# Peptides against a protein of PDB entry 6B4J, part 175

Target 1, 315 residues: chain A of PDB entry 6B4J
Amino acid sequence: DITMQWYQQLQDASMQCVLTFEGLTNSKDSQAKKIKMDLQKAATIPVSQISTIAGSKLKEIFDKIHSLLSGKPVQSGGRSVSVTLNPQGLDFVQYKLAEKFVKQGEEEVASHHEAAFPIAVVASGIWELHPRVGDLILAHLHKKCPYSVPFYPTFKEGMALEDYQRMLGYQVKDSKVEQQDNFLKRMSGMIRLYAAIIQLRWPYGNRQEIHPHGLNHGWRWLAQILNMEPLSDVTATLLFDFLEVCGNALMKQYQVQFWKMLILIKEDYFPRIEAITSSGQMGSFIRLKQFLEKCLQHKDIPVPKGFLTSSFWRS

## One batch from the design tools (peptide; made by RFdiffusion4, then SolubleMPNN)

Design b1_p23_6_s1 (from b1_p23_6, 13 letters changed)
Fold by OpenDDE base, seed 5:
Structure b1_p23_6_s1 (fold): chain B 315 residues (1-315), chain A 23 residues (1-23)
Amino acid sequence: as target 1 above (315 residues)
Amino acid sequence: EQLERNRLALELAEKLFNELLSK
């Protein structure tokens, strides 16, 4: 399976990255530990500062991240920090930065859907300049949310239940699995972030270049989802999340083909979703149904709430 | 090479999708 090969390649690259900076992470040297912590903070704090408040602030954050990745010193925690402080510094920062972007999807976007857009546009812009960060974003995203690939992890004989649950994206702490609603909330956040990334370009970059992971990947994602059997509750939830965030962009890009896809979902895929939907899971199904019916009726998909406008960038 | 593989994967997915849409 080509999709699974891609998944595995990204995971392998991520693992290799971890191995590369293992010396930094496992060092008992006090100076190395200090450098590690400084680099970690420098990589992650700017991402946590991303907000919907002002475009100018977002640009500052972007520039700081880019500077760090470019080997320039940046101020973090009142100290000058550079990836050049350690030979493994760049790899470590790229990994932690990518991890943090995905974590913001998992946490911030999960709780505040509109936060997807400012986070995504920074991620997209950084990805354009630093492709390795993009690959690592995908690796982290795919690991935490297999449905972003998409694929459904399978239980293998001899596998511990907890390990299987983790493979599915559930958090398992103290032998307690995450509640389904919290699980779906986190998955939703990550899918929404992904859906935002594939449609957004950093406005201060070279716009003549092709998006490093653009809407065509959204089209691929939909194609793959529709070629899979639906998963109870998950498919209806994430399909809605995806279409709510990037449906308008897909509509503009693919036009007639997009509408054919929506009709296909309504006429052919919905019955399959319904067949696996229990009475207690009808909420996600109904939400998707109503969304699609409304879109088909109006022949339009609304611009998602939180979409960045020209006025945002002037602020 | 990885980028090429990704491109090919995407193309295949699009092909499969278009086949579905043609039905």
Scores: peptide ipSAE 0.027, ipTM 0.650, DockQ to the pose 0.474
Fold by OpenDDE base, seed 4:
Structure b1_p23_6_s1 (fold): chain B 315 residues (1-315), chain A 23 residues (1-23)
Amino acid sequence: as target 1 above (315 residues)
Amino acid sequence: EQLERNRLALELAEKLFNELLSK
């Protein structure tokens, strides 16, 4: 399976990255610890500052991240920080930055769906300039949300239930598994962020270049999801999230094929989702149904709420 | 490498799409 090979390759690269900067992360030296913390803050704080407020601020954040990744000193926490402070600094920063982008999907986007777009456009722009960060974003995303690949992790013989739950994307703390609603909320945020990334280009980059991870991956994702057996509540939720965020872009890109796909979902896939949906899980199914029916009726998918406009970039 | 992944993703997407439409 080419998809699983790709998944594994990304995970391997991510693991190798961790091993590369292990000296920095495991150092007991006070100076190394300080550098680690400074680099971690420099990598993550700018991402947390991303907001829907102003394009100019977003550009500043982008420039700061890019500068850091380019080996230039940046101000963080009142200090001048550079990846050159440690031989493993760049790898560490790339990893932590990628991790933070995914975490913003998991947390910020999960709670505020509109936040997907400013985060995604920065991520896309950084990915364009720093492909390794993009690969690490995917690695983190895939690990936290296997449905973003998509695949369903399999229970292996001898595996602990908790480990399997974690593989499925659940948080397990103190032998307590995360509540389904919280799980779905986090997964939704990550899927929405991903759906935004694949359609957005940083406006100050070279737009003539191919998107590093563009809409073709969105089409792939949909095709793969639809060829998989639906999971109760999960499939309906994430399919809605994905289509709400990137459906308009997919419609424009794939035109008639997109509408055929939408009809296929309504006519063939809905019954399969419904068959596995309990009475208590009908909410996600109904939401997806209503969305698709509305889109088919109007022969249009609306531009998602929070989509960045020209006015945003002029602010 | 990324370009190759994109190509492969597109090919997979097309394949899967055709499989879906053939049903």
Scores: peptide ipSAE 0.028, ipTM 0.626, DockQ to the pose 0.842
Fold by OpenDDE base, seed 3:
Structure b1_p23_6_s1 (fold): chain B 315 residues (1-315), chain A 23 residues (1-23)
Amino acid sequence: as target 1 above (315 residues)
Amino acid sequence: EQLERNRLALELAEKLFNELLSK
C-alpha cells in the first residue's frame, strides 16, 4: 500500500531525527541541559503566542521562527538562543517546532476552532521555507491522528490493549483510556489544523511557487476516506471538521468535481455512516447531515469562521 | 524517492476516487 509506505517513511524520518539529537536530549552535562531547554523554549513559545489578534504580531512570530531555523540568534526568555549552540540543535528545534504545531491543533484548535487559521498560515509558511519541518509536522500529525493519513490502525496479535488504544489516537494515562468526547475533540482540532494548512499560503512569501502540501492532498484525503468503511462517530465528526474548514477552498479549486463528491457523500456514503451510528452518536451524524444538506441546497460552502481577511493582515 | 511515492499515492487515490465518481 503506497499510502502506508508514505506513512511509514515519515515515521521513519521522525524516528531518525530523534536518534540524531539523542545526544542532546540524554546528556547529563549541565550546559547541554541548559541549551536543550533554551532551544525547546525558543522553538515552542513563539507557536504558543500565535493568536487571531493582529497580522503584524503574526509576522513577528513567523520571522522569529524562521530566524531560529536559519541559524540566527533569537531572543528567548531573556537569552540569546541559536541552533548553533549544539551540533544537534537544528534537528532538535525542527522536531520540537513541528511537534508544537501539532499540539496546538490538538489543544488550542480543539478548544477554539478559529485558531486553526493563524496557526496554519504560519505552519504553511515555515513549511515552504523549511520542508523538513513540514515532513515532521506530518509525522507528528499522522502518529497522533491516524485518521489524517487516513488509515485505521489494526489490532495485532500479542498487542496490549493500551498500546492499541494509543495507536488509535487515544490518550491512556494510569491505565485509564481517554473519554470518547475528549478524543474526538482532539482529533477534530488536528484535522481542522491540517485542513487549514493545505489551503493557506504565507502572504509574505514567494506565492509563485507551488504549495508544498496543498489542496491536492485534501482531495486525496477525501478520496481515501470515501474509499474506506466509515468508523463509528469518528468518520462523521472528522469529515464535517474537514469540510467545514476547507470545503470552500476545495469548491473553488475543483468546482464541478467537488459537487459530485459532495453528492456522493450524501447519497452513497451517508447510508453507510448511518448504519453504524448508534443513538448516542447521532449528534455528529446530524451535524454532518445538516451541513451537507445546507451546502447542497444553497450550492455553496461558506467561508469558515476565523478565515484570515485582508483587514487582519493590515492590523 | 519520497516525492515520487507521494505523487504515486495521490495518483492512485485520484484514480480510485474517479472510479467512484463514475458510478
Scores: peptide ipSAE 0.028, ipTM 0.649, DockQ to the pose 0.458; fails the geometry check
Fold by OpenDDE base, seed 2:
Structure b1_p23_6_s1 (fold): chain B 315 residues (1-315), chain A 23 residues (1-23)
Amino acid sequence: as target 1 above (315 residues)
Amino acid sequence: EQLERNRLALELAEKLFNELLSK
């Protein structure tokens, strides 16, 4: 399976990255520990500052992240911080930065769907300039949300139930599995972030270059989802999330083919979703149904709420 | 080499999707 090979390759690259900066991570030296913490803060704090407030502020954040990744000193916590402070500093920062982007999908976007767009445009722009960060974003995303690949993790003989639950994307703390609603909320946030990344380009970059992970990956994602048996509640939820965020962009890109896909979902895939949907899970199914019916009726997919406008970039 | 693998994977996915839509 080519998709699984791609998944595994990204995971291997992520693991190799961790091994590369293990010297920094495992150092008992007080100065190395300080550097590690400074680099971690420098990599993650700017991402947490991303907001929908102003385009100028977003540019400042982008420039700071790019400067850090370029080996330039940046101010963080009142200190000058550079990846050159340690030989493994760049690898560590790239890993932590990518991890933080995915975490913002998992937490911030999960709670505030409109936050997907400013986070995604920064992530896309950084990915364009720093491809390794992009690969690590995918690795973190795929590990936390296998449905972003997409694939369904299988239970292996001898595996602990908790480990299987974690592979499915559930958080397990103190032998208690995460509630389904919280699980779906986190998965939704990550899918929405991904759907935003694949359609957005940093406006101050070289727009002549091909998007490093563009809408063609969105088309692939849909194709894979439709070729898979639906999962109860999960498929309806994430398919809606994906289409709400990037459906308009996909419509513009793929035109008639996109509409054929929507018809296929309505006529062929919906009955399969319905067949596995319990009475208690009808909410996600109904939401998807209503969305698709509205889009097909109006022959239009609305621009998602929170989409960055020209006015945003002028502020 | 990795970019090429990704490209091939995408081409295959698009082909499969187009086959699905042609039905």
Scores: peptide ipSAE 0.026, ipTM 0.618, DockQ to the pose 0.466; fails the geometry check

Design b1_p23_6_s2 (from b1_p23_6, 13 letters changed)
Fold by OpenDDE base, seed 3:
Structure b1_p23_6_s2 (fold): chain B 315 residues (1-315), chain A 23 residues (1-23)
Amino acid sequence: as target 1 above (315 residues)
Amino acid sequence: SQLERNQLALKLAEELFNELLSR
C-alpha cells in the first residue's frame, strides 16, 4: 500500500528528527536546557499569536518564524534566540514548529473554525520556504489524526486497547479514554486546518511556484475516503469539515468533476454513512446531509467563514 | 523519491476515484 508507505516514511523521518536533536533535549547542562527552552518558545509562541485581527500582524509573525528558520536571531522572551545556539537547534525548531501548527489545529481551530485560515496560510508559506517543516507537519498531523492520511488503524494481536485507542487518535490518560465529542472536535480542527493548508498560498511569496502540498492532495484525500468504508460518526464529521473548508476551492479547481464527486457522495456514499449511523450520532449525519443538499440545490459551495480576503491583507 | 511516491499515490487515488465515477 503506497499510502501506508508514505505514512510510514513520514513517521520515520519524524522519528529520525527526534533522534537527531536528542542531545539537546536530553542534556542536563544548564546552558543547553536554557537554549532548548528559548528555542522552543521561539518556535511556538509566534504560532500561538496567529490571529484573524490584521494581515500586517500575520506578516510580522511569518517573518519572525522564517527568520528563525533561516538562522537569523529573533527576539523571544526578551532574549535574542537563534537556531545556531546549538548544532541540533534547527532540527529541534523545525520539529517543534511543525508540532505547534498541528496543535493549533487540534486546539484553536477545533474551538474556533475561522482560525484555520490564518494558521494555514502561515503554515503553507513556511512549508514553501522550508519543506522539512511541511513534512514534519504531515507527520504530526498523520499521527494525531490518521483520518488525514486517510486510513483506519487496525487492531493487532497483542496490542493493548489503550494503544489502539491512541492510534485511532484518542487521548488516553490514566486509563481513561477521551470522550467522543472531544475526540471529534480535535479531529475536526486538524482536518479543517489541513483543508485550509492545501488551498492557501502565502501572498508575499513566489506564487508562481507549485503549491508544496496543494489541492491535488485534497482530491486524493476525497478519493481515498470514498474508497473506504465509512466509519461511524467520524466519516460524516470529517467529510463535512473538509468540504466546508475546501469545497469551494475544489469546486473552482475541478469544476464538473467536483460536482460528479459531490453527487456520488450524496447518492452512493451517504446512504452507506446512514446505514452505520446510530440515533445518537445523527447530529453529524444531519449536518452533512443539509450541507450536501444545500450545495447541490444551489449549485454552489460557499466560501468558508473566515476565508482571508484582500481587505485582511491590507489591514 | 518521496515526491515520486506521492505522485504515484495521487495517481492511483485518482484512478480509483475515476473508476467510482464511471459506475
Scores: peptide ipSAE 0.030, ipTM 0.652, DockQ to the pose 0.465
Fold by OpenDDE base, seed 2:
Structure b1_p23_6_s2 (fold): chain B 315 residues (1-315), chain A 23 residues (1-23)
Amino acid sequence: as target 1 above (315 residues)
Amino acid sequence: SQLERNQLALKLAEELFNELLSR
């Protein structure tokens, strides 16, 4: 399976990255520990500062992240920080930055769907300039949300139930599995972030270049989802999340083919989703149904709430 | 390269999807 090979390659690259900076992470030296902490803060704090408040502020955050990744000193926590402080500093920062972007999907976007767009446009812009960060974003995303690949992890003989639950994307703490609603909320946030990344370009970059991970990956994702047996509650939830965020962009890009896909979902895929949907899970199914029916009726996919406008970039 | 393999895989997936939609 080509999709699984791609998944595994990204995971292997991520694992290799971790091994590369083990010297920094495992160091008992006080100075190395300080450098590690400073680099971690420098990589993650700017991402946490991303907001919908002003385009100018977003540009400042982008410039700071890019400067850090370019080996330039940046101000963080009242100190000058650079990846050159340690030979493994760049690899460490790239990994932690990518991890933080995915975490913002998992936490911030999960709670505030509109936050997907400012986070995604920064992530896309950084990915364009720093491809390794993009690969690591995918690796982190795929590990936390296998449905973003998409694939359904399989139970292996001898595997602990908790480990299997974690592979499915559930958080398990103190032998307690995460509640289904919280699980779906986190998965939704990550899928929404991904759907935003694949359609957005940093406006101050070279827009003539091909998007490093563009809408064609969205089209692939949809094709793969539709080729899979639906999973109870998960498929309906994430399919809605994906289409709500990037459906308008896909419509513009693929035009008639996009509408054929929507009809296929309504006529052929919905019955399969319905067949596995219990009465207690009808909420996600109904939401998807209503969305698709509305879009087909109006022959339009609305621009998602929170989409960045020209006025945002002038602020 | 790994990138080339990924791009090829994506292209094949798109082609398969387009075939399904053409039916």
Scores: peptide ipSAE 0.026, ipTM 0.648, DockQ to the pose 0.353
Fold by OpenDDE base, seed 4:
Structure b1_p23_6_s2 (fold): chain B 315 residues (1-315), chain A 23 residues (1-23)
Amino acid sequence: as target 1 above (315 residues)
Amino acid sequence: SQLERNQLALKLAEELFNELLSR
């Protein structure tokens, strides 16, 4: 399976990256620990500062991240920080930055769906300039949300239930599995972030270049999802999330083919979702139903709430 | 290369999906 090969390759690259900077992360030297913490903060704080407030502030954040990745010193926590402070600094920063982007999907976007767009446009722009960060974003995303690949992790003989639950994306703490609502909320955030990344380009980059991970990946994702058996609650939730965020962009890109796909979802795939939906899961199902019906009725997919406009970039 | 494999995978997925949608 080419999809699984891709998944595994990204995971391998991520693991190799971790091994590369292991010396920095495992060092007992006080100076190395200080550098590690400074680099970690420099990589993650700018991402946490991303907001919908002003395009100018977003540009400043982008420039700071790009500068850091380019080996230039940046101000972080009142100190000058550079990846050149340690031979493993760049790899470490790339990894932590990518991890933080996905974490913002998992947390910030999960709670505030509109946050997907400013985070995604920065991620996309950084990915364009630093492809390794993009690969690591995918690796982190795929690990936390296998549905972003998409694939369903399989239970292997001898596997502990908790490990399988973690593979499915659940958090398991003290032998207690995460509640389904919290799980779906986190998965939703990550899918929404991904759906935003694949459609957004950093406006101050070379827009003539091909998107490093563009809408074709959205089309692929939908194709793969529709070729899979639906999962109870999960499929209805994430399909809605994905279409709400990038459906408008897909409509514009694929036009007639998009509508054929949407009809296929409504007429063929949706009944399959219904068949596995329990009474307690009707919320996600109904939400998807209403969305599909509205879109088909109006022959339009609305621009998602929080989509960045020209006015945002002028602020 | 990994990139080539990914691109191929995407292309194949798109083609399959387009074929499905053309029916």
Scores: peptide ipSAE 0.028, ipTM 0.641, DockQ to the pose 0.382; fails the geometry check
Fold by OpenDDE base, seed 1:
Structure b1_p23_6_s2 (fold): chain B 315 residues (1-315), chain A 23 residues (1-23)
Amino acid sequence: as target 1 above (315 residues)
Amino acid sequence: SQLERNQLALKLAEELFNELLSR
């Protein structure tokens, strides 16, 4: 399976990255620990500062992240920080930065769907300039949300239930599994972030170049989802999230083929989702149904709320 | 490159999907 090979390759690359900077991570030296913490803060704080307030502020954040990844010193926590402070600094920063982007999907976007767009446009722009960061974003995303690949992890003989739950994307703390609503909320945030990344380009880059991970990946994702058996509550939730965020962009890109896909979902895939949906889980199904019916009726998919406009970039 | 191979694989998947939708 090409999809699973791709998944495994990204996970392997991520694991190799962790091994590369293990010396920095596991160091007991006080100076190394200080450098590690400074680099971690320099990589993650700018991402947490991303907001919908002003395009100029977003540009400043982007420039700071890019400068850090380029080996230039940046100000963080009142100190000058550079990846050159340690031989493993760049690998560590790339990994932590990528992890933080995915965490913003998991946390910020999960709670505030509109936050997907400013985070995604920065991530896309950084990915264009630093492909390794993009690969690590995918690796982190795929590990936390296998549905972003998409694939459904299988239970293996001898596997602990908790480990299987974690593979499915659930958080398990103190032998308590995460509630389904919280799980779906986190998965939704990550899918929405991904759907935003694949359609957005940093406006101050070379937009003539091909998007490093563009809408063709969204089309592939939809095709793969439709070829899989639906999962209760999960499929309806994430399919809605994905289409709400990038459906308009996909419509513009694929035109007639996109509408054929929507009809296929409505006529062929909906009955399969319905068949596995319990009365208590009907909310996600109904939401998806209403969305698709509205889109088909109006022959249009609305631009998602929070989509960045020209006025945003002039602020 | 591996990236090129992945892009090609995605293109092929897209083509197959479009073929299915053309029926």
Scores: peptide ipSAE 0.027, ipTM 0.620, DockQ to the pose 0.331

